Peptides against a protein of PDB entry 7Q4I. Designs and how they scored, part 9

Target 1, 281 residues: chain A of PDB entry 7Q4I
Amino acid sequence: HENSTIAERLYSEVRVLCWIMTNPSNHQKKARHVKRTWGKRCNKLIFMSSAKDDELDAVALPVGEGRNNLWGKTKEAYKYIYEHHINDADWFLKADDDTYTIVENMRYMLYPYSPETPVYFGCKFKPYVKQGYMSGGAGYVLSREAVRRFVVEALPNPKLCKSDNSGAEDVEIGKCLQNVNVLAGDSRDSNGRGRFFPFVPEHHLIPSHTDKKFWYWQYIFYKTDEGLDCCSDNAISFHYVSPNQMYVLDYLIYHLRPYGIINTPDALPNKLAVGELMPEI

## One batch from the design tools (peptide; aimed at target 1 F199)

Design b1_p10_4_s3 (made by RFdiffusion4, then SolubleMPNN; from b1_p10_4, 8 letters changed)
Fold by OpenDDE base, seed 1:
Parts: C-alpha cells; sequence; structure tokens
Structure b1_p10_4_s3 (fold): chain B 281 residues (1-281), chain A 10 residues (1-10)
C-alpha cells in the first residue's frame, strides 16, 4: 500500500499549471507522451503550439514555427495564461515536449514560497543576465506574481522586454524578468544539489562524461559536481528525454519499488512571507 | 550527441 497523503496535500496547496512548448509535427510524436506520463500530475496541462489539437489540449498561438520563433511562442504562451488561466494555479511551469518533470518534487521545493513573491526557478545559468537566467530545456517555473509582472509590466515596454521574436527564449525572458524585479531563485536542495537538469540523467550521473571545456560548465551559475552528488534525491526535471524514456522514468519513479525499503519524507519547511526567499547555499 | 547541442546564443 502507498501513502500519498502529503503529495495530495501539496497537489491542493501548491497548484501547478504546466505549459509544454511544442509544434504540430510533434503533437503525436512527443507531446502526447508527456500527456500520458508526467503531465497528468500537473493541476493544469496545456500544450502551446501553432495549431489547435483538441485531443491533446493544444492551443494555436499566433506565431510561426522554427527556432527563431521560440521567444515569440513564450511571450504569447504567457499572455494566453495570464488572460485565461492566471487563477487556475499558483505556479506556472514551462517545459519542452522532451522534458520530463517530477511534479511532486517541484511542489516540495515551491511549498515555502508565496505565489505572490516575484520569483522563478530552474537550472540557473550565469551569462547575459546579471542575476542569471533559467535554462529553457530544463524547464522553469514562475510564481503567479512573476507571470503578472512579465505580462503586464515587461511585455508592453520595449525598454524592458524585447519586442521582436528573435533571440534565445530563455535568455530573453530572463532579461525581461530581471527588468521587473522578478528574482532568479536558487533551486538547489539543502545539500547544494541541483533539481533542474538540461540533459538526461545519464549525462549528469556519469563522472567524466563531458570534457571540462564543455559549455555547460562555463554556463552553470552554481558549482556542481559530477556523479551521484550531482543531483538531488528530490530532482525535478531532465531534458532530451525521448518518448520511450518518459515511460521508463514513469515506471522507475512511480511503480518500481525495492522490496523492504520505505522512504519517510522530511518535514515540510515553514512558509515564507511574501517577498521572502530561502537563503542561498 | 544530444549533449553536443550548442549553448543558448542571441
Amino acid sequence: as target 1 above (281 residues)
Amino acid sequence: SKIEKSEPKE
């Protein structure tokens, strides 16, 4: 028998809307597998596309397809969320159609924070943005107040937010959010281990899998080690996860159990006041 | 490999 009482409590108290960046060619190939796996654990799940798909719950945004339009899609996705869904959740996750997310671990990280605190979380990178920005592929989560500030204060002002649709979407949203005083939070656990990952588990868990000259080591905001200490026991996301790997991860995390091992969850931390953050490690 | 994908660029 499984006891999910604390997960059910967090599902109600830490409401998450997940929006998935996709395109019409990936609706059946990728996005459908998100819906069938981790996406079912979101309080609300929306697929942001250029074409409507009622079976997928895909929205047709007024943008073109291609890498040069990802920033355009991100702007229109958050405009759509603010107009139609701002009260449906407390937190708003962007993920790709090849990102896998453990939503319960994200709720645990977010639990102490007020959704009225202007903050967002993800895999923090240090270039281009003074406070850092969150990796697009690892996925990033905005508070309700962060979404409000982005859509109402940043997007209408060309001095605060880029009006054209070009550029790296994660860098551009990072600039816009900084310009409206949305804080780039620390998503690491109490041991300093990361929770959002821009690659598959194998690439983070295997020591010396990459050269130290690899761009990732120059981009990470916080120092991280390779191997078992790379990753929190409460890790939230991995990127470049194939459709088949999503089902494998779903089985390994939620169904496969080592007989005779029972994990007792840590106590929930105290809730923070509006505007208060956990201390950085 | 997927890990060889380029870093975010403006």
Scores: peptide ipSAE 0.069, ipTM 0.816, DockQ to the pose 0.775
OpenDDE base, seeds 2, 3, 4, 5: peptide ipSAE 0.046, 0.050, 0.046, 0.055; ipTM 0.787, 0.789, 0.755, 0.794

Design b1_p10_4_s4 (made by RFdiffusion4, then SolubleMPNN; from b1_p10_4, 7 letters changed)
Fold by OpenDDE base, seed 2:
Formats: sequence, structure tokens, C-alpha cells
Structure b1_p10_4_s4 (fold): chain B 281 residues (1-281), chain A 10 residues (1-10)
Amino acid sequence: as target 1 above (281 residues)
Amino acid sequence: SAVEKAEPKE
């Protein structure tokens, strides 16, 4: 009953390697649920850990565990990807083991861009990095050229990229990427609605009398609203998604349909030249 | 949760 022809085309033309930040204590609790839900829609799925797990397809990176090692793990993950997988995909998504991603919507956003364009996308935050940086929890996606620049140009140079493993991983990669002229892209749709979200859908969709002093409103790079207009119809990611909520989202997005409603997808935009970005909204 | 409300800090 479904026509997936465009999604199948984009699966072939916009190849995505997803790497999942995890740890041995979360292999069974969280990471396996990513593998059983949204992770199966990646062209390649790799779990980056400190221990190997053959059932999960987890890689043991030479890093310790704990929040203070996340930056070290991110550096080693991208080194591993560059060495073994740089030609397996066009785009390289980092996500957490509690991030949910609609990979088809990410492919739609990425379709016009060349993977040779030095660009990355996610939920853009404005502090610490002049061009902004992408929220670690919402997940962020690098072009193949962005990965090359990060691993080959940034990581070997302590002046461009932090050599120790401490710091906020998303801020640190954001600094490194800026220093090698990888552009922090705009992930918003044509209506100015966000696609990458650092919280669960409920926190974005439900209008709350949120304190205007809440850090998120100070961190967001682009102005956003609450309620139904908060989020693109083609939203890409949500964070703090429990293992059970991943299955709920998988059902709601891919199985549950209102009878008699047919969605016609928008036409694909024209492809951009290498180095070209979509016009500002 | 407290984590969801925690400011990303260096």
C-alpha cells in the first residue's frame, strides 16, 4: 500500500553512515533498541563503544568511559570512520543511544548538497563557537569532506583542535570544524521550522509557560516557537528518547496512518554546486 | 529530568 520510490532513490543517492555513541553498560539497555528501530534505516550503522560487541556490531575505541571521555570517543570514532568507512557513505551522522532519527527526512534535507561541500548540520547553538555548533544530543551530520577535514587537517593540529579528551564534545568538534572552514549549515525547513531537536517531541510540541530564562532559549542559534509550529513536518531527530519511546515513534511514523489521508511529497530541490549552500530563509 | 534541563557546559 505504500509507495517508497522516492525514499529508495534517496537511500541510494544520499548514503548515510550512522555512528552511535554508547558504552558497554548501554549495549543491551539502549543501543540494541536503536539497532532495532531507526538505525536499520541507515546505509551503515556502527556503535562506538569502549568494548566490542559482535551482536550489536560495536567497535571498541581506545578510550575510557564517562562524560569526560566523550570528546575523546568522538575523535576516535571519526578517525575509525575515516580509516575504514569514508567511502561507505556520503554523510556521517553522530547520534547518542537515546537519540531517535528519521533518516528519510535527513536524506531529504541533505539531497541538494554535495558531500564534497565542507558542511555539517544539526541543532545549531550560538555560544562558544562564532558560526555556532551542533547539539551533541540532537545528533549532527558531517559531509564526507567535513570528516576528511576534521580527521586530516584539524585533529593532528593542537592549535586547531583540542588534543586532550576533556570538554563538551559537541562544542569541541564545533571549534575544530570551524577552524578548518567546515560550515555550520542551517537545518531549518522552508518555513523556518527546526529539524534537529535536543529534547523529546513532547518538550517541543507542548506549549508550556517555559521560563524565558531556560538555557535552551539562550543557546538556540535560530529563533524557534513552541507548539505544532515548533517542528518541521520533516523533522529529523529527537533526544532523551527512551528505548520504549523508540518503538512508539517507529510505530507512529512508519506504521500508524490516518485512513483517507494521502501525503504528496514536495518536489526535490535542484542540486547545489560544491561549496554552495541553500539560500537563507 | 534534571539532565534535560542541564545547560551544556564546557
Scores: peptide ipSAE 0.034, ipTM 0.720, DockQ to the pose 0.659
OpenDDE base, seeds 1, 3, 4, 5: peptide ipSAE 0.033, 0.032, 0.030, 0.033; ipTM 0.732, 0.718, 0.724, 0.725

Design b1_p10_5 (made by RFdiffusion4)
Pose (drawn by RFdiffusion4):
Structure b1_p10_5 (pose): chain A 281 residues (1-281), chain P 10 residues (1-10)
Amino acid sequence: as target 1 above (281 residues)
Amino acid sequence: MPYQGDEPYF
């Protein structure tokens, strides 16, 4: 048994819309499993694809397939969400079909922030954007105000926002958001441990690549060695999670528990004013 | 600088 009253209260107080980038080849191989595991825990779940599908109720964006159109799919998905869902949620998560998200921990992190604060959260990388950009695989989440500025202010101005559909989807949205005064939030916990992860848990708990010019150690905005200390007890996301591993993480996180060890929740911080972020770590 | 932020761990 579990008492989920606290999470149910946050479910209504912190509405999260999750959109999943997918394609027809992945509808049954990957996207289905996201819907059956963590996707159903979102306030609203949307599969963004290039083709329709009964099972997923997928939205067909006017965008071709291929890695060269991922940026186009991001722009069209946020335009679609602004057009049809801007008042349906407070927070708007982009995730791949190999991202795993603990949605309850996302509501915990977002609780103190105003949806009118122009901010987005994720795993923060240094290159290409002064304030940093968020890993597309780890998932990144935008405030309602961040979605408004992206669709209303950044997309219509080609100098602020790349008009071609090519490029690293996460780097490009990082540039458009910096260009419209959307803040790159700090998603680490109060102890400085990460919440958003671009790899599976093993790769962060046991870093095999050892600061040997591997891209991750160069890209990370906040310096860390990682290891057994890497990860928050309220981590939000992992990536490169196989469809089978979606179900395993669900089982180990939500079902399996050591008898007699009761997780006691940390108190929720007080709400913040518009434009305000939590004290820096 | 080439982009590598989406590459797998191995």

Design b1_p10_5_s1 (made by RFdiffusion4, then SolubleMPNN; from b1_p10_5, 6 letters changed)
Fold by OpenDDE base, seed 2:
Structure b1_p10_5_s1 (fold): chain B 281 residues (1-281), chain A 10 residues (1-10)
Amino acid sequence: as target 1 above (281 residues)
Amino acid sequence: MEYRGRDPPD
């Protein structure tokens, strides 16, 4: 017995289109497992590939495969979304085919924001982009206005957005978005804990898992802790999640319960005006 | 240091 009234409300009021970065070789190996787990909780789920797959609902974008084409694929993906799906959702999540997302927690974070606010969220990194950029692997979510600005204002202008398809996908979109005044939001909860994570839960939850010289500690925009306080109770995403781990997480998060423990959700915050952000922590 | 996105940099 479960009460999902608030989650159902947010499902209707905070509509999320999830697009998954994948390739033909991963349709069966990875992408289908996204579709069978967390992807089913998106309002709309699209797999962006180089080949069409009707069983998966994959779109064939006019791009090549390989890491050097990820930026090209991202540009084409958002062009496709803008042309066909811009009104199908309020928020537009990019995730990899090995990213796991708790969509309800993302809706909770996004609830106060207007989709007409030019903002995007994710795991913020500090290098290369002044305001920061969002980790590609952790997944990042754009408001409808952010998508509009990216596709209509940034992409057509080579001074604002890289025309070549090479480069780090997440850095390049971060540069483009900054250049059209899309704000890199703060996705941390009220306790200052992160919600988007570029690694599996184990890497964040276990203290001293990595040394201080590990690149992640140099890249994170906000100071973060290790251990139990590493992650929000309402964490949104993890990366490098294997297909098998997706089913494990799905079970642990949505099915397994400690008997006799009841969680009461916090009240929803007030909605923000267009252009307004939550106060800094 | 070269960052390739998604995966850890070199």
Scores: peptide ipSAE 0.087, ipTM 0.808, DockQ to the pose 0.400
OpenDDE base, seeds 1, 3, 4, 5: peptide ipSAE 0.045, 0.078, 0.064, 0.063; ipTM 0.781, 0.802, 0.803, 0.802; seeds 1, 3 fail the geometry check

Design b1_p10_5_s2 (made by RFdiffusion4, then SolubleMPNN; from b1_p10_5, 6 letters changed)
Fold by OpenDDE base, seed 4:
Structure b1_p10_5_s2 (fold): chain B 281 residues (1-281), chain A 10 residues (1-10)
Amino acid sequence: as target 1 above (281 residues)
Amino acid sequence: MEYRGYDPPD
C-alpha cells in the first residue's frame, strides 16, 4: 500500500553516486552496515578504502590509512570517480562509514539544481573558507560539474588545491572548490531548517544538549537552534551513527508507521537554469 | 580558532 512513485521518479532523475570513506579494519565493522541500510538507496555505492573488498565493493585507493591521510583519500576517491564513474550519476556524495543518509531527501533537495551547476551541499561551516565549507562527517554532495572542476582544474594546480595529503579533509576540499568557483550551496529547507547534520539526531533534537560555548555554534554558517526546530522534516544526514543505529534508523524511517497518519509530499520546485541557485534564506 | 574536526573512519 506504499506509493513510491515520486521517489522512483527522483531516483531516475536525480542519480546519486555515494562513496563511503572507510578503511580495511572497518569493512566488516561499519561499512557493510552502510551497504545493508541506506547505501542500497544510492544509484551507485562505492566504498573507498586502501584495500579491495569484492564483497563490499571496496576500492583500493593508492593512499595510506590514518587521520592524516583523509585528505589524500578524498582526492584519490574523486579522481577515481572522475575516471570511472563521472557519467554514472548526476551527484556525488561523500559520506563516512558512520554517516546515515536519507537519500530520497537528498534527491528532493537536489532536484531543482542542474548537475552542470558547479555547486556542492552539506552542513556548511564558516571558518577558514570565505564562502564556507561542508562538514566532512555530515557528508557532502558535489554536482557532476563540481567533481569535474575539482579533479580537472583544482587538483592539478597546487596554487588552487593543496598537493600535500595533510590537513582537515573537509576544509581542504572546501578551499579547492572555492578556488575553482564551485559554490557552497544552502542545504536548508524552506523553513530555514538544516538537512545535513554532523552529529546524531539526539544531539540536535535535545535542547541544551551542548552549551553555547561548544565549538559547533562557532562553526555553523547559518544560525540554527536545538530541539524540534533544529532539523528539517526532510533531513538528509546524521553523523556518528553506530552500525546498530543504522538499522534502527532504517526501521524508524522506512518501516515504522503511526497508523492513520498519511503524509502528502510537497510539490517539487521548478528546475533552475545552469548556474542558478535557490535564494538563500 | 583551531579546527576540532570529526572522528574519521580511519
Scores: peptide ipSAE 0.109, ipTM 0.817, DockQ to the pose 0.319
OpenDDE base, seeds 1, 2, 3, 5: peptide ipSAE 0.059, 0.093, 0.046, 0.046; ipTM 0.771, 0.811, 0.778, 0.775

Design b1_p10_5_s3 (made by RFdiffusion4, then SolubleMPNN; from b1_p10_5, 5 letters changed)
Fold by OpenDDE base, seed 1:
Structure b1_p10_5_s3 (fold): chain B 281 residues (1-281), chain A 10 residues (1-10)
Amino acid sequence: as target 1 above (281 residues)
Amino acid sequence: MKYRGRDPYD
């Protein structure tokens, strides 16, 4: 038996729509496994594709497939969300079909923020965008106001947002959001540990897994440590998670327990006013 | 492993 009272409260108060970036070739191979694991914990789950799939709840966006169309797909996905689903949630998560997300930990991070605050969160990178941008692979979450500003103010203006569908999806949305004064938030916990991760847990947890010259260390906005101190106890996401590993993670996080150890959650922080952010750590 | 967002090799 478990007590999920706080998680249930946050499920109702911090509503999350998750949209999954996928394609028709991955509906069965990857996307359905998201739906059967962490995606079921979203308030709303939508798969953004180029073909409709009623079993998956996939939407056919008017875009082509391939890496050069990811930015186009992201623009159309958020347009679709704004038109059909803007009132179905408070926060709007983009994830890949090989991203694993602990939605309860995301709700915990988001709890103090107003969805009317123009802010978004993820794994912040420093190049190309002055305030930084959020890693596409780690997943990123926009407030309702951020979605409104993106779709209504940024997308219609070629001076604010790239009209072409080419380019790095995460960089381009980062530029657009900056141009409409959506703030790139700090997703780190109170100990300065990250919550959104662009690789599998193993790559972050094992020291010296990568050379110090590896691009990631040049891209991260905030200084981070290797090893167990790399990651928050309330980590939110990991990328490059295989379908099989999604089920393993579901088992380890939600089912497997060391007998006799009880984790008591920290108290919820005070809610912030509209436009107010938590201090950077 | 290719980063699916900004590829540092693009």
Scores: peptide ipSAE 0.043, ipTM 0.789, DockQ to the pose 0.147
OpenDDE base, seeds 2, 3, 4, 5: peptide ipSAE 0.042, 0.040, 0.042, 0.039; ipTM 0.783, 0.767, 0.777, 0.776; seed 3 fails the geometry check

Design b1_p10_5_s4 (made by RFdiffusion4, then SolubleMPNN; from b1_p10_5, 6 letters changed)
Fold by OpenDDE base, seed 2:
Structure b1_p10_5_s4 (fold): chain B 281 residues (1-281), chain A 10 residues (1-10)
Amino acid sequence: as target 1 above (281 residues)
Amino acid sequence: MKYEGRLPPD
């Protein structure tokens, strides 16, 4: 038997709407597996597509398909969320249909923050955006205020936010958010370990998996180590997770237990005031 | 490398 009292508390106090970037060709191949695994732990789960799917709970956004339309889809997704769901959650996670998320760990990270603080979190990259931007694949989470600012203040102004649907989705939202003073938060744990990851666990856990010339090392905003110390014990997300791997991760994280090892969770931090961030490590 | 909104291919 598990004691989930703290997780249940956080489920109620740190409400997360997860929207999944998908397309009609991936509804059955990928998206349904998100719904059957980690997506069920979101307070609200919506699949953003170009076609409606009532079985999946997919929304047909007025966008085309393809990589060149991802930015357009992101804009329409957040417009849809703001119009229909802004009060359904405190935090709004974007993830891909091949992203795996440990939602409880995200709630733990977000707990001290006010949803009225204009902030967003994810795997921070340093190029293109001065404060950095969050990797699209690792998933990124906006506060309610960040969503409001994005949709109401940024999107209507072509000087603040790109009106065209082309461009790198995560870079473009990062630019827009910076332009409306939404802060790119630090998602690292108290030991400086990352929580959002743009690759599968294996890629981060295995030392020397990539050489120093690999683009990732030039993109990361914060210094990252390889091996077991690469990742927080409370890691939040991984990308390029196959449908089968989602079920494996679900089993490993939520079911498989080493007998006789009991983990006691750390105490919850104090809540921050509106506009206050955790001190940088 | 052109960053197209997803991680560049390996």
Scores: peptide ipSAE 0.125, ipTM 0.823, DockQ to the pose 0.446
OpenDDE base, seeds 1, 3, 4, 5: peptide ipSAE 0.048, 0.046, 0.083, 0.090; ipTM 0.798, 0.789, 0.817, 0.817; seed 5 fails the geometry check

Design b1_p10_6 (made by RFdiffusion4)
Pose (drawn by RFdiffusion4):
Structure b1_p10_6 (pose): chain A 281 residues (1-281), chain P 10 residues (1-10)
Amino acid sequence: as target 1 above (281 residues)
Amino acid sequence: FSPPEESPPP
């Protein structure tokens, strides 16, 4: 048994809309498993694709397939969400079909922040954007105000926002958001442990690649060695998670528990004013 | 969907 009253209260107080980038080849192989595991825990779940699908109720964006159109799919998905869902949620998560998200921990992190604060959260990388950009695979989440500025202020101005559909989707949205005064939030916990991860848990708990010019150690905005200390007890996301591993993480996180060890929740911080972020770690 | 240069370590 489990008492989920606290999470149910946050479910209504912190509405999260999750959109999943997918394609027809992944509808059954990957996107289905996201819907059956963590996707159903979102306030609203949307599969963004280039083709329709009965099972997923997928939205067909006017965008071709291929890695060269991921940026186009991001722009069209946020335009669609602004057009049809801007008042349906407070927070708007972009995730791949190989991202795993503990949605309850996302609501915990977002609780103190105003949806009217122009901010987005994720795993923060240094290159290409002064304030940093968020890993596309770890998932990043925008405030309602961040979605408004992206669609209303950044997309119509080609100098602020790349008009071609090519490029690293996460780097480009990082540039458009910096250009419209959307803050790159700090998603680490109060102990400085990460919550958003671009790899599976093993790769962060046991870093095999050892600061040997590997891209990750150069890209990471906040320096860390990682290891057994890497990860928060309220981590939010992992990536490169196979469809089978979606179900395993669900089992180990939500079902399996050591008898007699009761997780006691940390108190929720007080709400913040518009434009305010939590004290820096 | 992540860029290839950002692939996980082998």

Design b1_p10_6_s1 (made by RFdiffusion4, then SolubleMPNN; from b1_p10_6, 5 letters changed)
Fold by OpenDDE base, seed 2:
Structure b1_p10_6_s1 (fold): chain B 281 residues (1-281), chain A 10 residues (1-10)
Amino acid sequence: as target 1 above (281 residues)
Amino acid sequence: MTPPIMAPPP
């Protein structure tokens, strides 16, 4: 027997729309496996593509395919969300079709925040954007107010947001959000451990003699260590997760249990006022 | 975009 009462409460109080960046060639190969695993735990799940797929529930955005169109697709995805779905959720997660997300852990992190606070969370990187930007692959979550500011204030203004569809998607949205005073939040837990990860669990958990010159260590906004202390017990996301690994993670997280170990969840923090953030660690 | 682990950032 499992007690999900607090997770059910958070499902109702912290509503998450997940949109998945995909393309027609990945509908069956990748996106379908998101829908069959972690995506089913979103309050709403939408696949953003260039072609409609009724089985997947994919939206055809007016964009081309390829890496150079990812920023264009992100802009059109958030425009579509704002027009059709802004009231369907409190928080709006972008993920890739090879991102795995523990949505319950994201709801726990987001619980104290008002959706009217202009904030977004993810794996924060320090280059290119003064406040940092969130890794596109790790997934990033915008408050409802952050989506409003992005679509209504940033996108229509070429001085605030890049009008061209070229560029690094995550950097470009990070610039736009900074320019409309959307705060790049701290997603770390109370022990300073990360929750959003731009790689698979193995790459974070296994201490490799990673060259200290590896780009990730230069890009990460907060200092982190490898090994068991790398990752929060309430980790939210991993990237480069294969379709098969999504089912493995679903089994390990939601089904596999060590007999005789009972996990007692921490108490929920107090809710913050509009515009308030958790104190920095 | 997060570069692949095997590639430097652009």
Scores: peptide ipSAE 0.035, ipTM 0.762, DockQ to the pose 0.261
OpenDDE base, seeds 1, 3, 4, 5: peptide ipSAE 0.032, 0.030, 0.033, 0.032; ipTM 0.738, 0.735, 0.747, 0.729

Design b1_p10_6_s2 (made by RFdiffusion4, then SolubleMPNN; from b1_p10_6, 5 letters changed)
Fold by OpenDDE base, seed 1:
Structure b1_p10_6_s2 (fold): chain B 281 residues (1-281), chain A 10 residues (1-10)
Amino acid sequence: as target 1 above (281 residues)
Amino acid sequence: MTPAEMAPPP
């Protein structure tokens, strides 16, 4: 039997609403597998689509489909969350329908932070946005105050936030959030290892899997290594995870145990004041 | 998703 007492405490104290970017063609193919795996560990799970699906709990946003509408869908998703769900959680995760998330590891990272701190976390990229922006595929998590600032202060102002629906959604939200003084946090662990990943574990864990000219190495905000040191023992997310891989990861992380090995969690850090961040490493 | 991120490694 597992002792989940700390995980249960964090489930109550670090409430996470997960919204999943999807479309009607992916409800059955991808999104339902999120719901059956890691999405069940969110405090609230909502699928943001262009069509309603009552079995999935999918919301029909007033947006078109296709990659060119992802920014429009992101704006409408956060408007919907702010209007209907802003008090249902403390933190608001965006993920894709092929992102896998270890929600307990995210709660551990978020535990010291106030949800009234204007901050967001993810895989930080350095181009286009001075403070950086978070990878759309790795998923990103906003504090309640970050959502408020995004929806109330940024979205209504075309000087702060792009009014059209075109552009890379992760870059555009990153610009909007910077313009309302939402901080791009450091999601790395105490060893400097990443927690949010824009690819599957294989692409990060295998040394020299990519050429040094691969765009990722030019985009990463923090220096990272390949191999076993690539990734935190408390990693939060991976992207391009197939439906089958979601069930494999769910089994490996939550069910498969090496006999005779018991992991003891580290002590929880002290809580930070409102507006306070952990020191960058 | 940035245009670069839409191209995972092979």
Scores: peptide ipSAE 0.210, ipTM 0.883, DockQ to the pose 0.578
OpenDDE base, seeds 2, 3, 4, 5: peptide ipSAE 0.040, 0.201, 0.179, 0.170; ipTM 0.753, 0.881, 0.875, 0.869

Design b1_p10_6_s3 (made by RFdiffusion4, then SolubleMPNN; from b1_p10_6, 7 letters changed)
Fold by OpenDDE base, seed 1:
Structure b1_p10_6_s3 (fold): chain B 281 residues (1-281), chain A 10 residues (1-10)
Amino acid sequence: as target 1 above (281 residues)
Amino acid sequence: MTPEWMRPPE
C-alpha cells in the first residue's frame, strides 16, 4: 500500500549514524523510546552515556554526568565514533534523548552533498561563533570529513578546541569546527523554511506563542516567522519531545493518512562536487 | 514545557 523506493535508495546512498546524548537515569525513561521510534530509521544507532547498557546499545564514555560535562561527553562521543564507526556511515547526527528526528527528510537534505565536504547542518545560531553554530537541542549532523577534522585536527590542539569539559556543548563544538574550516551549512529548504527546530512543533507553529523578546529570536541566524510558514514540509527535528509524544509523532508521520491525498516527492537535486555547497537563501 | 522555561545556550 506504500511505495518507499526513493526512501530505500536514500537509506543506502545517504548513510546516517545517529548518536544519542543520554545518561544512566534516562536509559529507561527516554532513550529506550528513541530506540523504539525514530532511532530505528538510522543506519546505525548508538547511545552515548556514562554507563554501558547492552539492551539499549549504550556506550560508557569516560566522563561524568551533569550539564557542565556535556562538552566532555560530545568530545568523547566523536572520538569513539571516529575510532570504531567512521566508515559505518556518511553522516553523523548528534541528538538528545528528547529530540525527535525524521531521518528520511535529513537524507533528502544531505543527498546533494559529498560526505568528504567539511560541512555540518542543524538549527544555526548567530552568537559567539562568527559563521554561527548549530543548536545542541535541535540536533546537528556532521559529514564524515567534518568528524575527521574535528577529532584529528581540532581536539588535539588547545588553541583550536577547548581542552576542558566545561562550557556550552553546542557553542564549543561550533568554535572547534570553525577553527578547522568546517562550514556551518544552511539547512533551510528552497522556500527558506527551517528544518531543525530547538522546540516542540507547537511552539513554532502557533503565531505569537512567544514574546518577541524571547532569547530565541536574538539567537536564530536566519530570519524566521511563526505559523505554518515557520517549518519546512520536510522538517527534520524537534526538541523537548516527551516519550509519549515520540509515539504520537511516529503514528502521525508514518501511519496516519488522509484518505485520497497522495504526496508526490520532488525530484532529487543534482549532486554537488566535493567542497561545493548549495547557495544560501 | 513553556518556552519561558527553556534556557539559552551559555
Scores: peptide ipSAE 0.041, ipTM 0.753, DockQ to the pose 0.195
OpenDDE base, seeds 2, 3, 4, 5: peptide ipSAE 0.040, 0.035, 0.037, 0.040; ipTM 0.749, 0.745, 0.751, 0.745; seeds 2, 3 fail the geometry check

Design b1_p10_6_s4 (made by RFdiffusion4, then SolubleMPNN; from b1_p10_6, 6 letters changed)
Fold by OpenDDE base, seed 1:
Structure b1_p10_6_s4 (fold): chain B 281 residues (1-281), chain A 10 residues (1-10)
Amino acid sequence: as target 1 above (281 residues)
Amino acid sequence: MTPEWMRPPP
C-alpha cells in the first residue's frame, strides 16, 4: 500500500497546467504517449498543435509547422492559455512531446513560491540573456503572474518581445520575460543538483559520456558535474525520451519498488511571500 | 542518439 497524502495535497495546492508542444504528424506517434503517461498527473493537459484533435485534446493554433515557427507557436500557446485557462492553474509548464516530467517533483520545487511572484524555472542557460534563459527541451514552468506579464505586457510591445515568429523559441521567451522583470529562478535542489534536464537520463548519469567541449558545458548557467551527483533525487524532467521510454520511466518511477526500502519525504519548506525567492546556492 | 548529434542552441 502506498501513502500518497502529501502528493495529493500538493496536487490541490500547486496546480499545474501542462501544455505540450506538438504537431499533427506526432499526435499519434508521440503526444498520445505523453497523455497516457506523465501528462495524466497534470491538473490540466493541453496539446498545442496546428491541427485540432478532440481525442488528444489538441488545439489548432494559427501557426505554421517546422522549427522556424516554434517561437510563433509558443506565443500563441500562451495567448490561448491566458484567454481560456489562466485561472485553471497556478503554474504553467511548457514541455515537448518527447519530454518526460515527474510532476510531483515539480510541485515540490514550486510549493514555497507564490504564483503571483513573477518567476519561471527550468534548465537555465547563460548565453544571449543576462539573467539566463530556460532550455526549451527540458521544459520550463511559468508562474501565473509570469504568464500575465508575458501576454499582457511583453507580447504587445515589439521593443520588449520579438514580433515575428523566427528565432530560438527558448531564447526569445527568455528575452521577453527578462524585459518584463520575470525572474529566471534557480531550480537546483538544496545540494545544488539539477532538476530539469535537456537530455535523457543516461547522458547525464554516465561520467565522461560527453566531450568537455560539448556545447552543453558552455551553455549551462550553474556549474554541474557528470555522474550520480548530476541529478537531484527529486529530478523533474528529461528530454529526447522516446514513447517506449516514457512507459519504462512510468513503471520505474511509479510501480517498481525495491522490497524493504521506504522513502520518507522531507518536510515541506515554509511558503515565501509574494516576490520572494529562495536564495541561489 | 549521441549527445554530439543533439541540436545545439543557436
Scores: peptide ipSAE 0.049, ipTM 0.785, DockQ to the pose 0.199
OpenDDE base, seeds 2, 3, 4, 5: peptide ipSAE 0.047, 0.046, 0.048, 0.046; ipTM 0.780, 0.782, 0.784, 0.778; seed 2 fails the geometry check

